# Peptides against a protein of PDB entry 2YKT, part 85

Target 1, 231 residues: chain A of PDB entry 2YKT
Amino acid sequence: SRSEEMHRLTENVYKTIMEQFNPSLRNFIAMGKNYEKALAGVTYAAKGYFDALVKMGELASESQGSKELGDVLFQMAEVHRQIQNQLEEMLKSFHNELLTQLEQKVELDSRYLSAALKKYQTEQRSKGDALDKCQAELKKLRKKSQGSKNPQKYSDKELQYIDAISNKQGELENYVSDGYKTALTEERRRFCFLVEKQCAVAKNSAAYHSKGKELLAQKLPLWQQACADPS

## One batch from the design tools (peptide; made by RFdiffusion4, then SolubleMPNN)

Design b2_p9_8_s2 (from b2_p9_8, 4 letters changed)
Fold by OpenDDE base, seed 5:
Structure b2_p9_8_s2 (fold): chain B 231 residues (1-231), chain A 9 residues (1-9)
Amino acid sequence: as target 1 above (231 residues)
Amino acid sequence: EPENPWQPT
């Protein structure tokens, strides 16, 4: 029946969230943590590299013929420091505004979804059982009427059951329909939250890239000319 | 009943 099919669809939405979305989201969070760790590792390794570059700059500054190149090397290291600071700000937002919030929600969601599905199933079954009972009673009444010498005796009661069945069928269909809409809304809300938080991360990432581009664009022409200048 | 973790604040 239409109501049975819609009921199956409703249950499938909840099952999809519980069995597909939530596990996938946990994996997404795990991959995010791995990405964060890798970027932190890059930052640390880069610090060592540019600290070593500063040492080369110090040596240049101590030379008689390459003193000005020392300043260039120091500037290169300083620009890198500023870029890394911006990256750290982005990573902080990535961790606090995306990963932490998603982790909290996904861990709580199993209990909520189980309860929501159970509530829906209980009420759907209750309405279905009431409908089935009414249909069964009508069938019994019709059998009794067919075997009776006075079938007119049961006519009013038959009409009452027909009306009751119609009403209960309508109520069941409406309930299942509303349940399906609710389930789809729950699914959409989860994706929307992910999209919104990812937008915030994207804005922070854009700021990081913009700052890096600006700093390097400003300084790189100067650095490229440093060796052409007489000592 | 448990609260919906995804409920808008």
Scores: peptide ipSAE 0.384, ipTM 0.902, DockQ to the pose 0.950
Fold by OpenDDE base, seed 3:
Structure b2_p9_8_s2 (fold): chain B 231 residues (1-231), chain A 9 residues (1-9)
Amino acid sequence: as target 1 above (231 residues)
Amino acid sequence: EPENPWQPT
């Protein structure tokens, strides 16, 4: 029947969220944590490299013929520091605004979805059973009428059951239809949240790249000419 | 009833 098919579709949406979406989201969070850790590792390694560059700048500043190149090397290290600060801001936002929030939601979602599905199934079954009961009673009444010498005695009661069946069928169809729409809305809300939070991450990432590009574009011409200039 | 963790705030 139409109601049975729609019921199966509704259950499949909930099953897809629980069995496909939530496990995939857990993996996404895990991969995000790995990515964050790798970027933190890059930050640490870069600090060591540019600290060593500062040491080279100190040696240049102590020389008789290369003193001005010391300032160039210090500027290179300072630009790195500013780029690093921007990266740290991006990572903080990535952790607090995406990973933490997703982790909290996915941990609570199993209990919520189980309860929501159970509530839907209970009410769907209740309405279905009530419909089946009315159909069975109508069938019994018709058998009794066919065996009776006065079938007109049962005509009013037959009409009442027919009306009741029609109403209960309509109520069941509407309930299942609403259930399906609700399930699809729940699925869409989860994807929309991911899209919105990923947009925030993308904006922060863009800011990091733009700041780095701006700082390097400003200083690089100055650094490139430093060796050509006489001391 | 458990609260929907994905409810818009």
Scores: peptide ipSAE 0.383, ipTM 0.902, DockQ to the pose 0.949
Fold by OpenDDE base, seed 1:
Structure b2_p9_8_s2 (fold): chain B 231 residues (1-231), chain A 9 residues (1-9)
Amino acid sequence: as target 1 above (231 residues)
Amino acid sequence: EPENPWQPT
């Protein structure tokens, strides 16, 4: 029946969230944590490299013929520090605005979805059973009427059951339809949340890249001329 | 009943 098909669709949405979306999201979070850890490692390694560059700048500053190149090397290291600060800000956002929030949601969702699905199933079954009962009673009544010498005795009751069946059928269909819409809304909400949080991370990432580009574009011409113009 | 963790705050 239409209601049975819609019911199956509704249950499938919940099952898809529970069995596909949530496990995939958990994996996504895990991969995100790994990515964050790797970026932290890169950051640490980069710090070591540019700290060593500063030491080279110190040596240049102590030389008789390359003193001005020391300042250039220091500037290079300073620009890196500023770029690194932007990266750290991006990583904080990545952790706090995306990973942590998603983790909090997904950890609670299994209990919620189980309860929501159970509630839906219970009510759907209740309405279905009530409908079946009315249909069965009507069938019994009709059988009794056919065997009776006075079938008109049951006419009013038959009409009552027919009306009840019609109403209960409509109610069941509406309930299941609403249930399906609700389930789809729940699914969409989860994806929308993911998209919105990812957008926030993307904005911060864009800021990081923009700042780096600006700083390097400003200083690079100066650095490129440093060796061509000896003091 | 548990609260929907994905509802807007």
Scores: peptide ipSAE 0.380, ipTM 0.900, DockQ to the pose 0.910
Fold by OpenDDE base, seed 4:
Structure b2_p9_8_s2 (fold): chain B 231 residues (1-231), chain A 9 residues (1-9)
Amino acid sequence: as target 1 above (231 residues)
Amino acid sequence: EPENPWQPT
């Protein structure tokens, strides 16, 4: 029946969220944490490298013939520091605005979805059973009427059951339809949230890359000329 | 009933 088909579709949406989306989201969060850790590792390693570069700059500054190159090396390290600050801001946002929020939501969602599905199933079954019972009673009444010498005695009751069945059928169909719409909305909300949060991450990432590009573009020509200039 | 964790804030 139409209601049965829609019921199956509704259950499948909830099952898909619970069995496919949520596990995949947990994996996504795990991969995000790994990515964050790797970036943190890069930043730490970079700090050591540029600290060592500063040391080379100090040595240049102490020399008689390469003093001006010391300033160049210091500038290179300073630009890195500024880029690093932007990266740290991006990482903080990545962690706090994406990973933490998704983790909290996915952790709570199992309980919510189970309860929501159970509620829907219970009510759907209740309405379905009531309909089935009414249909069964009508069938019994019709059998009794067929065997009776006075079938007209049952006519009013038959009409009452027919009306009740029609009303219950309509109610069931509406309930299942609304349930399906609700389930689809729940699914869409989850994907939309992910998209929106990824957009925020993308904006922060773009800001990091833009700042780095700007700083390097400004200074690189100066640094490239440093060795050609007399001391 | 548990709260919907994906409800817009």
Scores: peptide ipSAE 0.388, ipTM 0.904, DockQ to the pose 0.945

Design b2_p9_8_s4 (from b2_p9_8, 4 letters changed)
Fold by OpenDDE base, seed 3:
Structure b2_p9_8_s4 (fold): chain B 231 residues (1-231), chain A 9 residues (1-9)
Amino acid sequence: as target 1 above (231 residues)
Amino acid sequence: EPENPWQPK
């Protein structure tokens, strides 16, 4: 029946969230943590490299013929420091605004979804059972009427059952339909949250990239000409 | 009943 099919669809939405979405989201969070760790590793390794560059700048500053190149090397290291600061801010946002929030939600969701599904199933079954009972009673009444010497005696009661069945069928269909819409809304809400949080992360990432681009664009021409005029 | 963790506060 239409109601039975819609019921199966509703249950499948909840099951898909619990069995596919949530496990996949946990994996997504895990991959995010790995990515964060790798970026932190890059930051640390870069610090060592540019600290060594500063040392080269110090040596240049102590030389007789390369003093100005010392300043260039220091500027290169400073620009790197500023770029890394932006990266750190991006990583904080990535961790706090995306990963932590998703982790909290996914850990709580199993209990919520289980309860929501059970509530829906209980009410759906209750309405279905009530409908089945009325249908069974009508069938019994019709059998009794066929064997009766006065079938007209049961006509009013038959009409009452027909009306009751029609009403209960409508109620069941409406309930299941609403249940399906609710389930789809729950699924969509989860994806929308993910999209919105990724947008926030993307904005922070853009700030990091823009800062790097701007700083390098400003300084690189100066650095490129530094060796043209020996002092 | 458990609270919906995805419901906006």
Scores: peptide ipSAE 0.407, ipTM 0.911, DockQ to the pose 0.894
Fold by OpenDDE base, seed 5:
Structure b2_p9_8_s4 (fold): chain B 231 residues (1-231), chain A 9 residues (1-9)
Amino acid sequence: as target 1 above (231 residues)
Amino acid sequence: EPENPWQPK
């Protein structure tokens, strides 16, 4: 029946979220944590490199003929420091706004979805059983009427059962339909949240790259001329 | 009933 088909579809949506989406999301979070760790590693390694560059700048500043190049090297290191600070801010945002929130949600979702599905199934079954019972009673009544010398005695009661069956059928169909819409909404909400949070990550990443580009574009011409200028 | 973790606050 239409109601049975839609019931199966509803259950399949919940099943897909629990068995496909949530495990995949857990993996996504794990991969995100790995990515964060790797970028933190880059930050640490970069610090060592640019600290060494500062040392080269100190040596230039102590020289008789290369003093101005010391300032250039210091500026290079400082620009990198600023870029790195932006990266660290982006990583903090990535952790706090994306990973932590997703982790909290996915951890709680199994219990929620199980309860939601169970509630739906219980109510669906209750309505279905009530319909079946009414149909069975009508069938019994019709059988009694066929064997009776006065079938007209049962006519009003038969009409009452027919009306009750129609109402219960409609109620069941509506309930299952609403259940399906609810399930689809739950699925969509999860994907939408992921998309929205990824948009935030993308914006933060863009800001990081833009700041780096701006700082380098401002200073690079100056640095490129440093060796051509007489001391 | 458990709270929906994905429901907007």
Scores: peptide ipSAE 0.407, ipTM 0.912, DockQ to the pose 0.950
Fold by OpenDDE base, seed 1:
Parts: structure tokens; C-alpha cells; sequence
Structure b2_p9_8_s4 (fold): chain B 231 residues (1-231), chain A 9 residues (1-9)
């Protein structure tokens, strides 16, 4: 029946969220944590490299013929520090705005979805059973009427069951339809949340890249001419 | 009943 098909579709939505979406989201979070850790590692390694560059700048500043190049090397290291600060801000946002929030939600979602599905199933079954009962009673009544010497005795009761069946069938169909819409809304809400949080991370990432480009574009011409100028 | 963790607060 239409209601049975819609019921199966509804259950499949909840099943897909619980068995496909949530495990995949947990994996996504795990991969995000790994990515964050790797970026932190890059940050640390970069710090060591530019600290060593500062040391080269110190040596230039102590030289007789390359003193001005020391300032250039210091500026290069300082620009790197500013770029690194932007990266750290991006990473904080990545952790706090995406990973932490997703982790909290996915951890709680199994209990919620199980309860929601169970509630739906219980009510759907209750309505279905009530419908089946009325249909069975109507069938029994019709059998009695066919075997009776006075079939008209059962006419009013037959009409009552027919009306009850029609109403209960409509209620069941509406309930299952609403259940399906609710399930799809739950699924969409999860994807929308992921998209929105990923957009926030993307904005912060764009800011990092923009700031880096700006700083380097400003200073690079100055650094490139430093060796051409007589000491 | 458990609260929906995906509902906006």
C-alpha cells in the first residue's frame, strides 16, 4: 500500500542517518583532527626555519659589508610571523567552529535518533493495528450478515465500520507522510549544519591567504632590490 | 525524550 511504502521510506531515512551519515561524520571529524595536527606540525617546523633565518640576519648585522641585509632578513622573518598568526587563528576556528561542535552533536545523535525512530514506529504501528482491527471487525460483521435471516440488522454497524476505516486510513497516511517529511528535514538539517560550519572555516582560510598575499606583495619588491643597492 | 542535538540553540 501507499502508506506501507511511505513507512518503509521513512524508516530508511532514519536508517541512512544512523548507519551511513553518523559513521561518516565521525570519520570526517577524525580526519579533521589529523589534518589539524599535521598543520600544527608544519607550523612548528616553519618556526624553526624562520628562527634560523633570524640568526642569519643577526650575522649580517654584525658584518662590515652586509649590515643592511640583516634588516631585510629580519623583515622576512617578521612577515612570516604575521602570516603564521593568521594561520593559527584559522586553526582555532577550524577546531572550535567545526570539529568540536560536530563531535558534540554526533555523539548525542545516536540516542536521539533511536528515540525518534522508536516513537514514530510505535505510533505508526498503533494506528496500523487500529485500522487492521476495524477491517477485521467489518469482515466478521459481513460474514454474520450473509448468514443471517435479517441482514438489515447489521447495516448501521457496517456503515460505522466503513467510516471508521476511512478515517483511520486517512490518519495513518497523513501520519506517515508527516513522518517522512520530518525525517527528510532531520537529514537536511545535518547536512546544512555541516555546510554552514565549513563555510565559516573557508572564510577564515580565505582571510589567511589574503593577508599572506598582501604582506608578501608589499615587501617582496623591497627585498628583491636589496642586493642591487651598493653598500 | 532526548533533545535533538542538531536544533539551533
Amino acid sequence: as target 1 above (231 residues)
Amino acid sequence: EPENPWQPK
Scores: peptide ipSAE 0.402, ipTM 0.910, DockQ to the pose 0.891
Fold by OpenDDE base, seed 2:
Order: structure tokens, then C-alpha cells, then sequence
Structure b2_p9_8_s4 (fold): chain B 231 residues (1-231), chain A 9 residues (1-9)
């Protein structure tokens, strides 16, 4: 029946969220944590490299013929420090605004979805059973009427059951339809949240890239000229 | 009933 098909669709949405979306989201979070850790590792490794560059700058500053190149090397290290600071800010945002929030939601969602599905199933079954009972009673009444010498005696009761069946059928169809819409809304809400949080991360990432581009664009021409203009 | 963790505040 139409209501049964819609019911199956509704259950499938909840099952898809619980069995496909949530596990995939947990994996996404795990991959995000790995990505964060790798980027933190890059930051740490970069610090060592540019600290060593500073030492080279110190040596240049102590030289008689390359003193000005010491300042250039210091500037290179400083620009890198600023870029790395921006990266760290981006990573904090990535962790706090995306990963932590998704993790909290996905961990709570199993209990919520199970309860929501159970509630829907219980009410759907209750309405379905009530409809079936009414249909069965009408069938019994009709059989009794057919065997009676006075079928008109049961006419009013038959009309009552017909009306009740119609109302219960309509109620069941509406309930299942609303249930399906609700389930689809729940699914969409989860994807929308992911998209919105990913947009926030993208904005922070853009800020990191912009800062790096700006700093390097400002200084790189000066650094490129440094060897051509000995003091 | 458990609260919907994805419900907007």
C-alpha cells in the first residue's frame, strides 16, 4: 500500500543516517584529526628549519662582507614565523569549530535517532493496528449481516465502521507522510551543518593563504635584490 | 526523550 511504502522509505532514511552517515562522519572526524596532526607536525618541523636559518643570519651579521644579508635572513625567518602563526590559528579553528562540534553531535546522535525511530515506529504501528482492527470488525459485521434475516439492523453500524476506516486510513497516511518529511529534514540538517562548518574552515584557510601571499609579496622583491646590492 | 544534537539553537 501507499502508506506501507512511505513507511519503508521513512525507516530507510533513519537507517541510512545511523548506518551510513554517522559512521562516515566518525571516519571524517578521524581523518580530520590526522590531517590536523600532520599540519601541526609541519609547523614544528618548519620551526626547526627557520631557527637554523636564523643562526645562518647571525653568522652573516658577524661577517665583514655579508652583514646586510644577515638582516635579510632574519626577515625571511620572521615572515615564516608570521605565516606559521596564522596556520596555527587556522588549525585551532579547524579543531574547535569543525572537529569538536561534529564529534559531540555524532556521539549523541545514535541515542537520539534510535529514540526518534522507535517513537515513529510505535505510533505508526499503533495507527496501523487500529485500522486493521476496524477493517476486521467491518468484515465480521458484514458476514453477520449477510446471514441475518434483517440486514438493515446492521446498516448504521456498518456506516460507522466505514467512516472510522476512512478516517484512520487518512490519519495513518498523514502521519507516515509527515514522518517521512521529518526524516528527510533530519538528514538534510546534518549535511547542511557539515557544509556550513566546512565553509567556516574554508574562510579561515583563506585568511592563512592570504596572509602568506601578502607577506611574501611584500618582502620577496627585497630579498631577491639583496645579493645584487652589496654594501 | 534525547535532545536532537543537530537542532539549531
Amino acid sequence: as target 1 above (231 residues)
Amino acid sequence: EPENPWQPK
Scores: peptide ipSAE 0.409, ipTM 0.912, DockQ to the pose 0.964

## One batch from the design tools (peptide; made by RFdiffusion4, then SolubleMPNN)

Design b2_p10_3_s1 (from b2_p10_3, 5 letters changed)
Fold by OpenDDE base, seed 1:
Structure b2_p10_3_s1 (fold): chain B 231 residues (1-231), chain A 10 residues (1-10)
Amino acid sequence: as target 1 above (231 residues)
Amino acid sequence: SELPSDYWDL
């Protein structure tokens, strides 16, 4: 029936969220944690590299003929330190605003969805059973009427069951239709949450790239001229 | 406990 098909569609939406979306989201979080760890590793490795660059700047500053190049090397290291600080701020936001929030949601979601599906199934079954009961009683009444010497005795009761079946069928169809809309809304809300949190990550990433571009664009022309102007 | 309807709200 139309109601049975819509019921199957509703259950399939909840099943898809629980069996496909939530496991995929857990994997996404795990991959995000791996990516965060790798970027933290880049920050640590960069510190060692630019600390070594500072040491080269110290040696230039101690020289008789390359003192000004010492200042250039220090400026290079400082600009890169500022870029790395911006990366660390981006990573904090990535952790706190995306990974932690998604982890908290997905951990509880199995229980939430199971309860929501069970509530829907219980009420759907209750309405279905009430409809089936009325249909069964009508069938029994019709059998009694066909075997009766006075079929007219059952006519009013037959009409009452027909009306009750029509009403219960309509109620079941409406309930299942609303259940399907609710399930689709639950699915959409999860995707919207992911999209909006990923937009926050994109904004933070854009800020990191812009800051790096600005700092390097300001200083790079000065550094490129440092060897052309011997004092 | 039933989680609130705003469970995935932003």
Scores: peptide ipSAE 0.283, ipTM 0.838, DockQ to the pose 0.865
Fold by OpenDDE base, seed 2:
Structure b2_p10_3_s1 (fold): chain B 231 residues (1-231), chain A 10 residues (1-10)
Amino acid sequence: as target 1 above (231 residues)
Amino acid sequence: SELPSDYWDL
């Protein structure tokens, strides 16, 4: 029936969220944590490299013929420090605005979805059983009427059951339809949440890249000329 | 307890 098909569709939406979306989201979070760790590793490695560059700048500053190149090397290290600060801000956002929030949601979601599905199934079954019972009673009444010498005695009761069946069928169809819309809304909310949190991270990532581009664009011409200038 | 319907709202 139409109601049975829509019921199956509704259950399939909940199953898709529970069995496909949520496990995939957990994997996404895990991959995000790995990515965060790798970026933190880059940060650490970069610090060592630019600390060593500062040491080269110190040596240049101590030289008689390369003092100005010491300042250039220090500026290179300072620009890196500023870029690194932006990276750290991006990483904090990535952790706090995306990973932590997704982890909190997905952790609770199994219980939420299980309860929502169970509630839907319980009410759907209740309405279905009530319909089936009414149909069964009508069938019994019709059998009694066919065997009766006075079928007219059962006519009013037959009409009442027909009306009750029609109403219960309509109620079941509406309930299942609303259940399907609700399930699709639940699925959409999860994707929307992911998209919006990714947008927040993307904004912070853009700020990091913009700051790096700005700082390097400002200083690189100066650094490129440093060796051409007489000491 | 059923989580509120806004559980995944922003």
Scores: peptide ipSAE 0.281, ipTM 0.841, DockQ to the pose 0.811
Fold by OpenDDE base, seed 3:
Structure b2_p10_3_s1 (fold): chain B 231 residues (1-231), chain A 10 residues (1-10)
Amino acid sequence: as target 1 above (231 residues)
Amino acid sequence: SELPSDYWDL
């Protein structure tokens, strides 16, 4: 029946969230943590490189003929420090605004979805059983009427059962339809949350890239000229 | 305890 098919679709939405979406989201979080760790590793490695650059700047500052190049090398290291600070702020936001929140939600979601599905299934079955009972009673009444010397005495009861069946069938169809809409809304809410949190990450990432571009664009012409100018 | 349905709200 239409109601039975829509019931199967409703159950399949919940199953898809539990069996496909949530495991995939857990993997996404794990990959995010790996990415964060790698970026932290870049930060650490970069610190060593630019500390060594500072040492080269110190040597230039100690020379008689290259003192001004010492300042250039120090500026290069300082700009790197500022860019790196911006990256660290982005990573904090990435962790706190995306990964932590998703981890908390996905952990709770299995219990929530299981309860929601069970509630739906219980009520769907209750309405279905009540409909089946009324249909069975109507069938029994019709058999009694066919074997009776006075079939007309059952006519009013037959009409009452027909009306009850029609009402219960409509109620079941509406309930299953609403259940399906609810399940689809639950699925959409999860994707929307992911999209919006990823947008926040993207904004922070854009700020990091913009800051780096601005700082380098400001200083690079000066650094490029430093070797052309005699001290 | 029934988890609030709004925990996925933005």
Scores: peptide ipSAE 0.287, ipTM 0.838, DockQ to the pose 0.828
Fold by OpenDDE base, seed 5:
Order: C-alpha cells, then sequence, then structure tokens
Structure b2_p10_3_s1 (fold): chain B 231 residues (1-231), chain A 10 residues (1-10)
C-alpha cells in the first residue's frame, strides 16, 4: 500500500543516517584531526627555517658592507612568523569550532536516532494494528450478516466499521507522511550543520590567506630594492 | 534521555 511504501522509505532514511552518514562523519573527523596534526608539523618546521633566516640576518648585521640587508632578513622572518601565528589561530578554531563540535554530536547521535526511529515504529505499529483490528471485525460482521435471516439488523454497525476504517486509514497515512518529512528534515539538518561549520572553516582559511598576502605585499617591494643600492 | 529537537541546530 501507499502507507507501507512510505513507512519503508521512512525507516530507510533513519537507516541511511545511522549506517552511512554517521560512520562517514566519524571518518571525516578523524581525517580532520590528521590534517590538523600535519599543519601543526608545518608550523614547527617553519619555525626552524625562519630561525635559521634570522641567523643569516645577524651575520649580515655584523658585516661592514651588508648591514642594511640584516634588517631586511629580520623583517622577512618576522612577517613569516606573523603568518605562522595566524595559521596556529586558524588551527585552534578548526579544532574547537569544527572537529570538537562534530565529535560531540556524532557520538550521541546513534542513541538519538535509535530512540526516534523506535518511537516512530511503535506509533506506526499501534495505528496499523488498530486498523487491522477494525478490518477484521468488519469481516466478521459481514460473515454474520450473510448467514442471518435479517441482514438489515447489521447495516448500521457495518457503516460504523467502514467509517472507522476510513478514519484509521487516513490517520495512519498522515502519521507515516509526517514521519517521512521528519526523517528527511533530520537528514537535511545534519548536512546543513556540516556545510555551515565547513563555511566557518573556509572563512577562517580565507582570512589567513588574505592576511599573509597583505603582509607580504606591503614589504616585498622594499625587500626587492635592498640590493639595488650598493652601500 | 531523549535529546532535544534542536540537537543539530546551528
Amino acid sequence: as target 1 above (231 residues)
Amino acid sequence: SELPSDYWDL
């Protein structure tokens, strides 16, 4: 029936969230943690590189003919230090605003979805059983009427069962339809949450890249001129 | 305990 098909579709939505979405989201979080760790490694390696650049700047500052180039090298190292600090702040945001929040939700979600599905199934079955009972009673009444010398005696009661069946069928169909809409809303909410949190990450990443571009654009022309004037 | 309906709200 239409209600039975819609019931199967509803259960399949919950099943897809529990068996496909949530495991995939856990994997996404794990991959995010790995990516965070790798970027932290980049920051650490960058510190060593720019500390070594500072040492080159110290040597230039101690020279008689290249003293001004020491200041240039120090500025280069400092700008990159500021860029790396912005990366570290972006990583903190990535961890706290995306990974931690997703982890907290996905950990509890199996219990939530199981309870929601069970509630739906219990009420769907209750309405279905009540419908089946009325249909069975109508069938029994019709059998009694066919064997009776006075079938007219059962006519009013037959009409009452027909009306009750129609009402219960409508209630079941509406309940299952609403259940399906609810399940689809639950699925969409999870994807929307992921999208919006990923948008926050994208904004933070854009800000990091913009800041780096701005800092370098301000200084690069000066650094490029440093060797043009032999002192 | 049943989680609130806003469990996945932004």
Scores: peptide ipSAE 0.280, ipTM 0.839, DockQ to the pose 0.842

